# Ledger of designs, part 238: peptides against a protein of PDB entry 3PUK

Target 1, 227 residues: chain A of PDB entry 3PUK
Amino acid sequence: ERGLKSVVWRKIKTAVFDDCRKEGEWKIMLLDEFTTKLLSSCCKMTDLLEEGITVIENIYKNREPVRQMKALYFISPTPKSVDCFLRDFGSKSEKKYKAAYIYFTDFCPDSLFNKIKASCSKSIRRCKEINISFIPQESQVYTLDVPDAFYYCYSPDPSNASRKEVVMEAMAEQIVTVCATLDENPGVRYKSKPLDNASKLAQLVEKKLEDYYKIDEKGLIKGKTQS

## One batch from the design tools (peptide; made by RFdiffusion4, then SolubleMPNN)

Design b2_p30_5_s4 (from b2_p30_5, 15 letters changed)
Fold by OpenDDE base, seed 3:
Structure b2_p30_5_s4 (fold): chain B 227 residues (1-227), chain A 30 residues (1-30)
Amino acid sequence: as target 1 above (227 residues)
Amino acid sequence: KEEEEKKKKEEEEKELEEKKKKLEEMENLE
């Protein structure tokens, strides 16, 4: 049975590398915090070389221009990552690279997308959203990319109650994204804890899974996978 | 010819190790 790591790598290969691959062409790849962790969890540098990546760079760092090379941005749809991209290709500064291919790990908000389109459209050869917002740890274990999830879920401060709900919603959405990536409909199980956070999260996941598989164009309610 | 091919392989391995080190540094900075 192929572990979660191999499934994630296969998805990235198909959705990102195969989409922008050109024979004999090398690219520089720009990563953010999340995508660095994601790629390190599921591939080696040798795998990236085989896909035509010559160098990996951190998008947040100052980098020297390589004007003859095209850049592949594999980044999260965050203001921080988008602002770094805009610094590389903005009209007021010299372009750091020949052209850009952008692949977002999740849905990009219209506000960020419009900002990119307005300022850098001529430099962009491809812009695509993919659904990979999780990090595989082992065959069946993954880490969610939800900032401050621990702090808000376990905060005793009543003022954080609204933020706790938003965090749980984001966690539930990412769990559904994992299920969609693996083509699995899991049975939701939880252990009761004093704060009842596990029960609330389980309910959100169940509801989102139902909505996802009902709306799926194939109309096929996939049976619950027995874990 | 064989010595030149060996040197080229050693340089390619060294470049690969440097690239791996950069990836590890990116993981540790976060």
Scores: peptide ipSAE 0.011, ipTM 0.323, DockQ to the pose 0.011
Fold by OpenDDE base, seed 5:
Structure b2_p30_5_s4 (fold): chain B 227 residues (1-227), chain A 30 residues (1-30)
Amino acid sequence: as target 1 above (227 residues)
Amino acid sequence: KEEEEKKKKEEEEKELEEKKKKLEEMENLE
């Protein structure tokens, strides 16, 4: 059993495939860079076929219209991925697909959401955020998807201090998302580094975990699971 | 005919449920 990979696959199956499943219906699935890596880490093409996906396509590439089929967009809430979606459905006369189901890997900013509503609302059958912005590598190891995280966290330039804080908040949020997905409240451990980034990140994670479990939908405060 | 009507009702119920869920999700995103 593949630990975190199995958990991630189960989450995607429940939140995406089971949510839009229709008996006898096949869909085209559109992926971006992140979701391609995510799915490749936790499933096989045969698993996707069992979920009613006939073919996977890269959202960034030019694609031929398949007007009789519905499309499942499993994408990050980024301007690039959203713009590619808008190109597929922006023209009333030349939609690439019959309809769209959209599943975002994280919170979609209002600016992007409003842009979608204004242009393509009639073509969208489903739009959901599933909160899965991490890639499982090993049983207990994952990769965060935070653009330029390494650059800003290790930048000696004081002008990048504000951006570093924003990046660290995003990293902390993704770690909390992993914990929520696993239903775990881990004890945070870190090794100090010269720039003390690990300590700062650990503090942010601890705070966000405490807030998450205090405000949990069930009103249950879970104790820390020691690492 | 009865089987076709049953299938049609099931499809209509599913479509209605999907619309309700979609509306709720859109409201939560606003």
Scores: peptide ipSAE 0.005, ipTM 0.282, DockQ to the pose 0.056; fails the geometry check
Fold by OpenDDE base, seed 1:
Structure b2_p30_5_s4 (fold): chain B 227 residues (1-227), chain A 30 residues (1-30)
Amino acid sequence: as target 1 above (227 residues)
Amino acid sequence: KEEEEKKKKEEEEKELEEKKKKLEEMENLE
């Protein structure tokens, strides 16, 4: 069963496609490296056509202008992806598309958001963050998109301790994102290792889950799902 | 200027139609 993939697709459909859908309107969709992997994991090109996407393009590549078409940017909140977007809309004479809808896969830092707002605000019809920073592999298996996670978590070098903590925090945040997407409050299980990385990660996840469900709009403390 | 803009718009529309056709062709191959 592909349960997680279906959940991810449903989340993208609701949060992105339904949010910007207009009857009879086609859009060009711009993807980065992460969102290309994400969509490839949970949908087909046929599914995107049904959502009014005529073509997908890589945001990092040089693209010909299609000035009559609106663009749907489904991208990560990274300097690289944002800079590519800004190149598409930075000049009035050089606008590649009619307008932009932007959906970030995670929290966009204020510095990046302010840069977009200052340069391209008139071209943007929608800008939204959708918390979906993970890749589904199997029905209940996902990969966290945390760069160098392996290196920093398993580095014996004490100088990497601060970076290790940042990576662990990012991993914990992504796990909470998965739980929120699945509407699940899992029991956290870990095996103790000499480096205690699993224990530290588990504690971070537990704390973040508690914070998330306390703030949840419905005030419903969902009981731990017994898997 | 208006004729050049019209011609550019027609070229962009044609390119979009070609891209749609390629997608449909890929769909028929799966």
Scores: peptide ipSAE 0.000, ipTM 0.299, DockQ to the pose 0.011
Fold by OpenDDE base, seed 2:
Structure b2_p30_5_s4 (fold): chain B 227 residues (1-227), chain A 30 residues (1-30)
Amino acid sequence: as target 1 above (227 residues)
Amino acid sequence: KEEEEKKKKEEEEKELEEKKKKLEEMENLE
């Protein structure tokens, strides 16, 4: 089977690197906590060098200005990551890099988008949202196409709790659909996270898998009816 | 519930496409 790592890498290559590639141009890439884990799961530093990335930097850390180079921000659409970006480009005197290419891993809320647009639009050469909400831990982990999944699942804001549950339900449904398509009933494993999102998602997946693979009164596998 | 979740997803996808269009417009102003 084609390793999920290769699928994720191909998506990043096409959506991010190919989109901003210029012949002979090197960029500094800025990563946050999520995208550091994501890239570490699906590529090597040598792969990034081939894509024109000279160095990777943590967006949360204080960094020396490299004013002659353009920066590629591959970050999550969170207030924390956006605030770090804004500190890099918020004023003409504070510009750490020549220009920015921004690629969000998920849907960027309007509030954050408007904040970026108002503060540093002239420094931005690209701003796109790509939908990569999952880290391929193993070759068996697939990226689901669920808008806002990262933002809502990892939001510390209690006001997003209801939306988070909807997103988790949609994710669980897609996982079950993949399993059904592959005719596989995998065991569910998760690692606890601070927000316990992995546990909740695992429980939803387990329940839905159980429902899908139930044997009906005739001894046949009963598929879930979509509603 | 599932239908409601699908509708919400579709609304989010539409909003995403609208934002992409706005981003393209912003890029063209540079």
Scores: peptide ipSAE 0.014, ipTM 0.339, DockQ to the pose 0.097; fails the geometry check

Design b2_p30_6_s1 (from b2_p30_6, 13 letters changed)
Fold by OpenDDE base, seed 4:
Structure b2_p30_6_s1 (fold): chain B 227 residues (1-227), chain A 30 residues (1-30)
Amino acid sequence: as target 1 above (227 residues)
Amino acid sequence: MIDVFEKIDKRSPILKEAAEKRAELYELAE
């Protein structure tokens, strides 16, 4: 069985690095909090060097312009990360880099996507969504990136019911993303708890998996491949 | 030919909605 870390790295290599590769070209790579954790979990700096990355910068921090180099933004589709990008390219006179390649780890809301287009489309060579919204821990273990997931899932406050549903939905999506990354349609197993959160999540995952594969490139629902 | 701007076309509407909801959570967490 393929290790999750290697699969994730292969996905990134194919979807990001191969997509923007240019012979002899070095890029500066900008990461946010999530993608920093993601890459640290599945690759080494030497791997990134081999992919033409000269240096990694934190998108949240102030950085000196390197106007002769293109930048590769591998970031989550959050307002914070997008705003940081826009600060780098929002002003024509103060562009930090020669051009930008942007790869979002997940679906980018239309509002953010359009905001980017409206602000600095001429500086963008590529802007693409990819499906990597999880962090691999082990060969079969991953961490979901859903803010305050534990709090909302286990909150006894009825006022948080709607947020609980949102969190569950988000978690289910990320699990589906894992499956998509692995190209697997698994059987879902869970441990029931008093609040039945696990069972609810399992049901959501199953439904979302079905929906996902219904509209895949082949238009076919794949059978269950693993449990 | 490669389009400069490319969105995930094969994502189901349900998954898209979930992603949007997750984005909302990120906004709230900031």
Scores: peptide ipSAE 0.252, ipTM 0.726, DockQ to the pose 0.422; fails the geometry check
Fold by OpenDDE base, seed 5:
Structure b2_p30_6_s1 (fold): chain B 227 residues (1-227), chain A 30 residues (1-30)
Amino acid sequence: as target 1 above (227 residues)
Amino acid sequence: MIDVFEKIDKRSPILKEAAEKRAELYELAE
């Protein structure tokens, strides 16, 4: 019955901050574009201070080394964000920070994960995936992080049909992630428009929800929940 | 004791596939 923002914040607090918290230790937190929006939507700077964050830095920007402090990377599993992290720890003599805790907002591809392990595993104290790949706007409203979704979904070019399908599936997964986070199996509703994108997306969501709750994290089968 | 590197092991195969597709889209957008 709690709002989506509070649910997301609670999940971040338990999955990220509680996981790496050490008494009396302050960390620098590195954010990318997505996680900046995510945290801005569900918490205040005072909340982050209470969780042991002294300063927030943008991972994409040039930063001066603070070698005596550990860094908390809360980032999306993208090549750009991973490359920025690797630049911070690529050279042993020029490490930006004392050590790193990495928390990915979503499943990190094995290629990127292995790249991190091979390059700077000695500098990493924690590297974990969590399932928060959406931005809460209102109690029941959220924004998906799918690159170029508008372009591919509404492109009249038939050559983009395969990409449109990929985008639809990515969107459907994020919707399912929201449902999993909220522990809900909702009935899907949509409004018809000139394009049948809403109908196609609804079908994908229903299928993915069915498969997800058939064998969920606890091995439970759940019925539909009114939402 | 916790592992330094921890992957989501029991995630639905369908969700993993979708996540990989999102990763592909990010790569294309760069």
Scores: peptide ipSAE 0.235, ipTM 0.719, DockQ to the pose 0.368; fails the geometry check
Fold by OpenDDE base, seed 2:
Structure b2_p30_6_s1 (fold): chain B 227 residues (1-227), chain A 30 residues (1-30)
Amino acid sequence: as target 1 above (227 residues)
Amino acid sequence: MIDVFEKIDKRSPILKEAAEKRAELYELAE
């Protein structure tokens, strides 16, 4: 049983593939490091073929133009991935693809979003943020994508205190994303550690969950569930 | 009619801030 993997796949199918689907149209899909891991965890190449994807390319690699085909960029909202996209469409005469559909796995900062709009608006058919910033490992297990999380969370150096807080908040947001994807408002459980990181993270998650569900899609506060 | 550019407008300001902080961390990791 796929469990969480199935949930993630359904989310991607509806939010990405169904959103840009056009009958008879095949697309080249561009992935970055995170989305490569994400799709590898929850689908097979045959699944992507069924969704109208003919070829998967790594956004970081040099690629030959296929100017007659549209490209589906399923990428993280990072400067690196965005810059790679901009290189593909930065020049009107040297566009690598016919047009672009962009789906970000998370909230895209305004700076990056505006940079895209200013540079490549005419080439973009769709640019949408979706909420899938975690990787399912098994039926009930997932991992987060927060750079240097281990280092800052466990650093005894007080100079890293501010950075540790940033990391904790980033992790908390991703956990909330998981909850939103699963349509759950869980009672947060944790085991205490010597550095009390789990407690701090739990408090952040709880606070963010409250704020999220106050202004969620339904405008309702959901009851706590077991997960 | 579908808007070409669609952001998650209903996301709480706190969650947006956290996402921006993640973006900052990605920049630092590069």
Scores: peptide ipSAE 0.230, ipTM 0.727, DockQ to the pose 0.432
Fold by OpenDDE base, seed 3:
Structure b2_p30_6_s1 (fold): chain B 227 residues (1-227), chain A 30 residues (1-30)
Amino acid sequence: as target 1 above (227 residues)
Amino acid sequence: MIDVFEKIDKRSPILKEAAEKRAELYELAE
């Protein structure tokens, strides 16, 4: 068993593939940089075929239209990925595909979400946010996807201090996303290092976990679980 | 029957803010 990989795959299967499944229907799946890595880490092409995916395409690349088939966009909520989608469906007469299902890996800013609704709502059969913003490496190991995280966390330039804080917040949220995906509220542990980044991140994670799991969907207070 | 557009509404304000900050970083990195 792949542990975390299996959990992530089950989450994707339930939240994405089962949600848009139609008997006998094949779809083209569009991936961005993050979701390519994500799916590569937790499934095989044969798994995708079983879920009704005939072919996968890179959303950033120029693609030939396949107007008779619907497209499944599994993408991150970034301006770049959204812009690529809009180019596929922005023109009524030159749509790349028959229709679109969109699943975002994380919270999509209202500005981007509304931009999609305003431009392509009639072509969209489903547009949903799911909470998977990490890449599983091993049974209990994952990798975060935060732009320039290493640079800002270790930058000696004082002018980057504010950006460092933003990066730390983003990393903390992704860790919380992992916990939410796994339905876990772990205790946070860290090892002291020359830099205080680990301590600061741990504090942020603890604070955010406390806030996130304070009240669940049913109004129940959740306690901490074992990580 | 099913809502075409569905957002996650259970996120706390602080998590939403963090997500927005991450989005800002993506914009700056491009």
Scores: peptide ipSAE 0.239, ipTM 0.706, DockQ to the pose 0.390

Design b2_p30_6_s2 (from b2_p30_6, 14 letters changed)
Fold by OpenDDE base, seed 4:
Structure b2_p30_6_s2 (fold): chain B 227 residues (1-227), chain A 30 residues (1-30)
Amino acid sequence: as target 1 above (227 residues)
Amino acid sequence: MIDVFEKIDKRSKSLKDAAEARAELYEEAS
């Protein structure tokens, strides 16, 4: 079995770089906090150079315009990242780059999508949503980008119960994206802890996997894979 | 879950098509 990092890189290469590749063209790539970690985990700068990326910039930071170059935005569908993009292309006179290719790491809410459409549609050459909401750490290890997950999952304060549920839901969603990326429908195994958080999360993951694989590409139920 | 992914794919395709159409128009106008 191929390592998770290589699988993630292959997915990004196919979904993002191959999609916007133009022979002889260099692009500036804009990353947010999550995608910076994501790419750092699965590729090297030399890999990005091979894909036609000359410079990597942080979308949150002020940047000098490079108006002759197109920009590849590989970002999370968050208000913060989207707002930064909008600032780059909000007006014709203030465009920082020649055009934009936008690739979201997950589903972009309609509110954000409509905001982009209304403000910057003419500057966008591509706008796609991919499904990578995790960080590959090792061949068989990944981490989730869920803020304050540790705190809420292990908080003894009953007032955090609602937030804990939200966090666990988000974690389960991201785990399913891993499975989707790997094209796996695994049996979920967990080690019980005093608060039984692992069991709760496992149940959520199993439920979501069942929903995700109710219908495969052929309209059939995908069987469980060994994982 | 399936519906969400289908929606994503559909939107992505539509946006790509729209973007390409716009690009073609700009090239023709140039």
Scores: peptide ipSAE 0.017, ipTM 0.456, DockQ to the pose 0.034
Fold by OpenDDE base, seed 2:
Structure b2_p30_6_s2 (fold): chain B 227 residues (1-227), chain A 30 residues (1-30)
Amino acid sequence: as target 1 above (227 residues)
Amino acid sequence: MIDVFEKIDKRSKSLKDAAEARAELYEEAS
């Protein structure tokens, strides 16, 4: 059985690097906070070099133009990351890079997607969405990228109830991306505690898995896997 | 194919196709 890290790397390699690879061409890769953590968890710089990446840059930082090189944006579909991208290509006369390949770690909202199309379509060579929104830790261990998840999940303050629901939803969504990455539809197990956090999260995951593995165009349903 | 992936692929393909079409036109003109 291949470890989760290797599976994640293979998916990124296939979905991102193989998609934009051109023999003999080097690219600058732009990362945000999440994708920095993601790649750090499943690959080394030498691996990225083999995929044609010469330099990694932080999308949030001010960067000097490298107008002769194409840029690979591997970023989260957030307003912050998208805004940084738009700043790189917003000015027709002051583009930071020759062209852009954009790969989102998750579904990009239509508002952001349309904003990109309207502003920078001529500079974009590729724009794809992938489904990886988790950090692999070990062979079967991963972490979620949900800010303040611990605080809101265990907060006794009723004023945090709304935020807790948002956090739970985000966590469940990211767990489903793990299942999708592994091509599994597992049964969900949890330890019950006085707080209903585990059960609530489990229910959300189950529901999202059901939605994800709905009947396809051929009427096939992916059954539950033993995991 | 799962509906979610179909939607993603359709969007991605649309942008890819547009970009490639532009590139091809540029190469033909150049």
Scores: peptide ipSAE 0.018, ipTM 0.455, DockQ to the pose 0.053
Fold by OpenDDE base, seed 3:
Structure b2_p30_6_s2 (fold): chain B 227 residues (1-227), chain A 30 residues (1-30)
Amino acid sequence: as target 1 above (227 residues)
Amino acid sequence: MIDVFEKIDKRSKSLKDAAEARAELYEEAS
């Protein structure tokens, strides 16, 4: 049985590093807050070196240009991360790197993508979205990246009901991305308490899993797995 | 949800192809 960390690393290796690998070429990798946590959870610096990454930089920080090297951006599709990328390549004369390979951890909204396209298209060698929006903690444990999830799920304030629903949907979607990453279609189990949070989330996950595996990426139908 | 995943896959392929095309043009121009 493969640990979740190894599976996540394998997916990143295949979807990101293998995709942009060029023999003898080293790249600078730019990470944001989420991808820093993600990579820290599933790989070591030595692993990244083997994948042709010479140095890791924080996309949020000011950085000196290294104009002779290409940059690999492994970032979340957020306005903050995208804006930082735009600052790196938005001006022809002020490009920090030779070119950019962009890999988003989730779907990039059209508005953000259009900004990138309009400003930096000539600098982009790759632009790909990969579906990884969770942090592997243990061999069979992961953490979702849903801001304020705890607050809204357990808030007694009725005014937060709509936001709670949005959070639940986001959590369910991320759980499904874990399943997709693992290539699994598990049964959902939960513990019920006075609050219906677990039940609601379980229902959402089951529904989304059912929908997702009706027709997978290859048009195949998948049955339930053991995990 | 199916729509989201399908959209990501389709868009990712499209964007990769577009990026490669742009890269080729850039390399030819530089």
Scores: peptide ipSAE 0.015, ipTM 0.472, DockQ to the pose 0.039; fails the geometry check
Fold by OpenDDE base, seed 1:
Structure b2_p30_6_s2 (fold): chain B 227 residues (1-227), chain A 30 residues (1-30)
Amino acid sequence: as target 1 above (227 residues)
Amino acid sequence: MIDVFEKIDKRSKSLKDAAEARAELYEEAS
């Protein structure tokens, strides 16, 4: 009966804050659009203060250097967010913070990862990819971060069919991240009418869940949970 | 899915190891 918000917060606390915590140390936290929404949905500023965050900054905004403080980047693996990080640490003269801890909300593409590694590796104390690509809205409700999902899923233009499939795959992947976060392997239910989008998505989710839980972290098969 | 997670973990560990190796030198130089 745990609320999704509390589960998400606990995961972030464990995967991000506990991972980079230093006793008596305060950090500046950099957020992008997605992670701003994510944290706003599952915690308060007081919670972040307790985790050693002194201030929150928007990674997209122009910021003055605070060279004596380390920075915690909790960001999505997008070109925009990565480019902002690169500007912060791309050169010694432009270095805004003492060092960086980077936590991506999802898999970082190799192209972006390699750019970071090539140009900013000396400034990075930690880089980790976590798996939180959704926003908890209510105790049992969440939203996905899939750009233009509505447009492509409901587009009457047949030329968008290929893009629709890509979007559906992305949505299914994110739903699986929710299940992984909750440690659930649910049965999937859907309403099929008027369009087959729900059915298609359900099938993708079921398939991905089967693949994901075929071998868990303990090398065991996880059975279906009651949803 | 499993392959992706394994790759993520591997990369994260690699960067951690590299960061730890550089940490002492970085702090001394700062």
Scores: peptide ipSAE 0.021, ipTM 0.482, DockQ to the pose 0.037; fails the geometry check

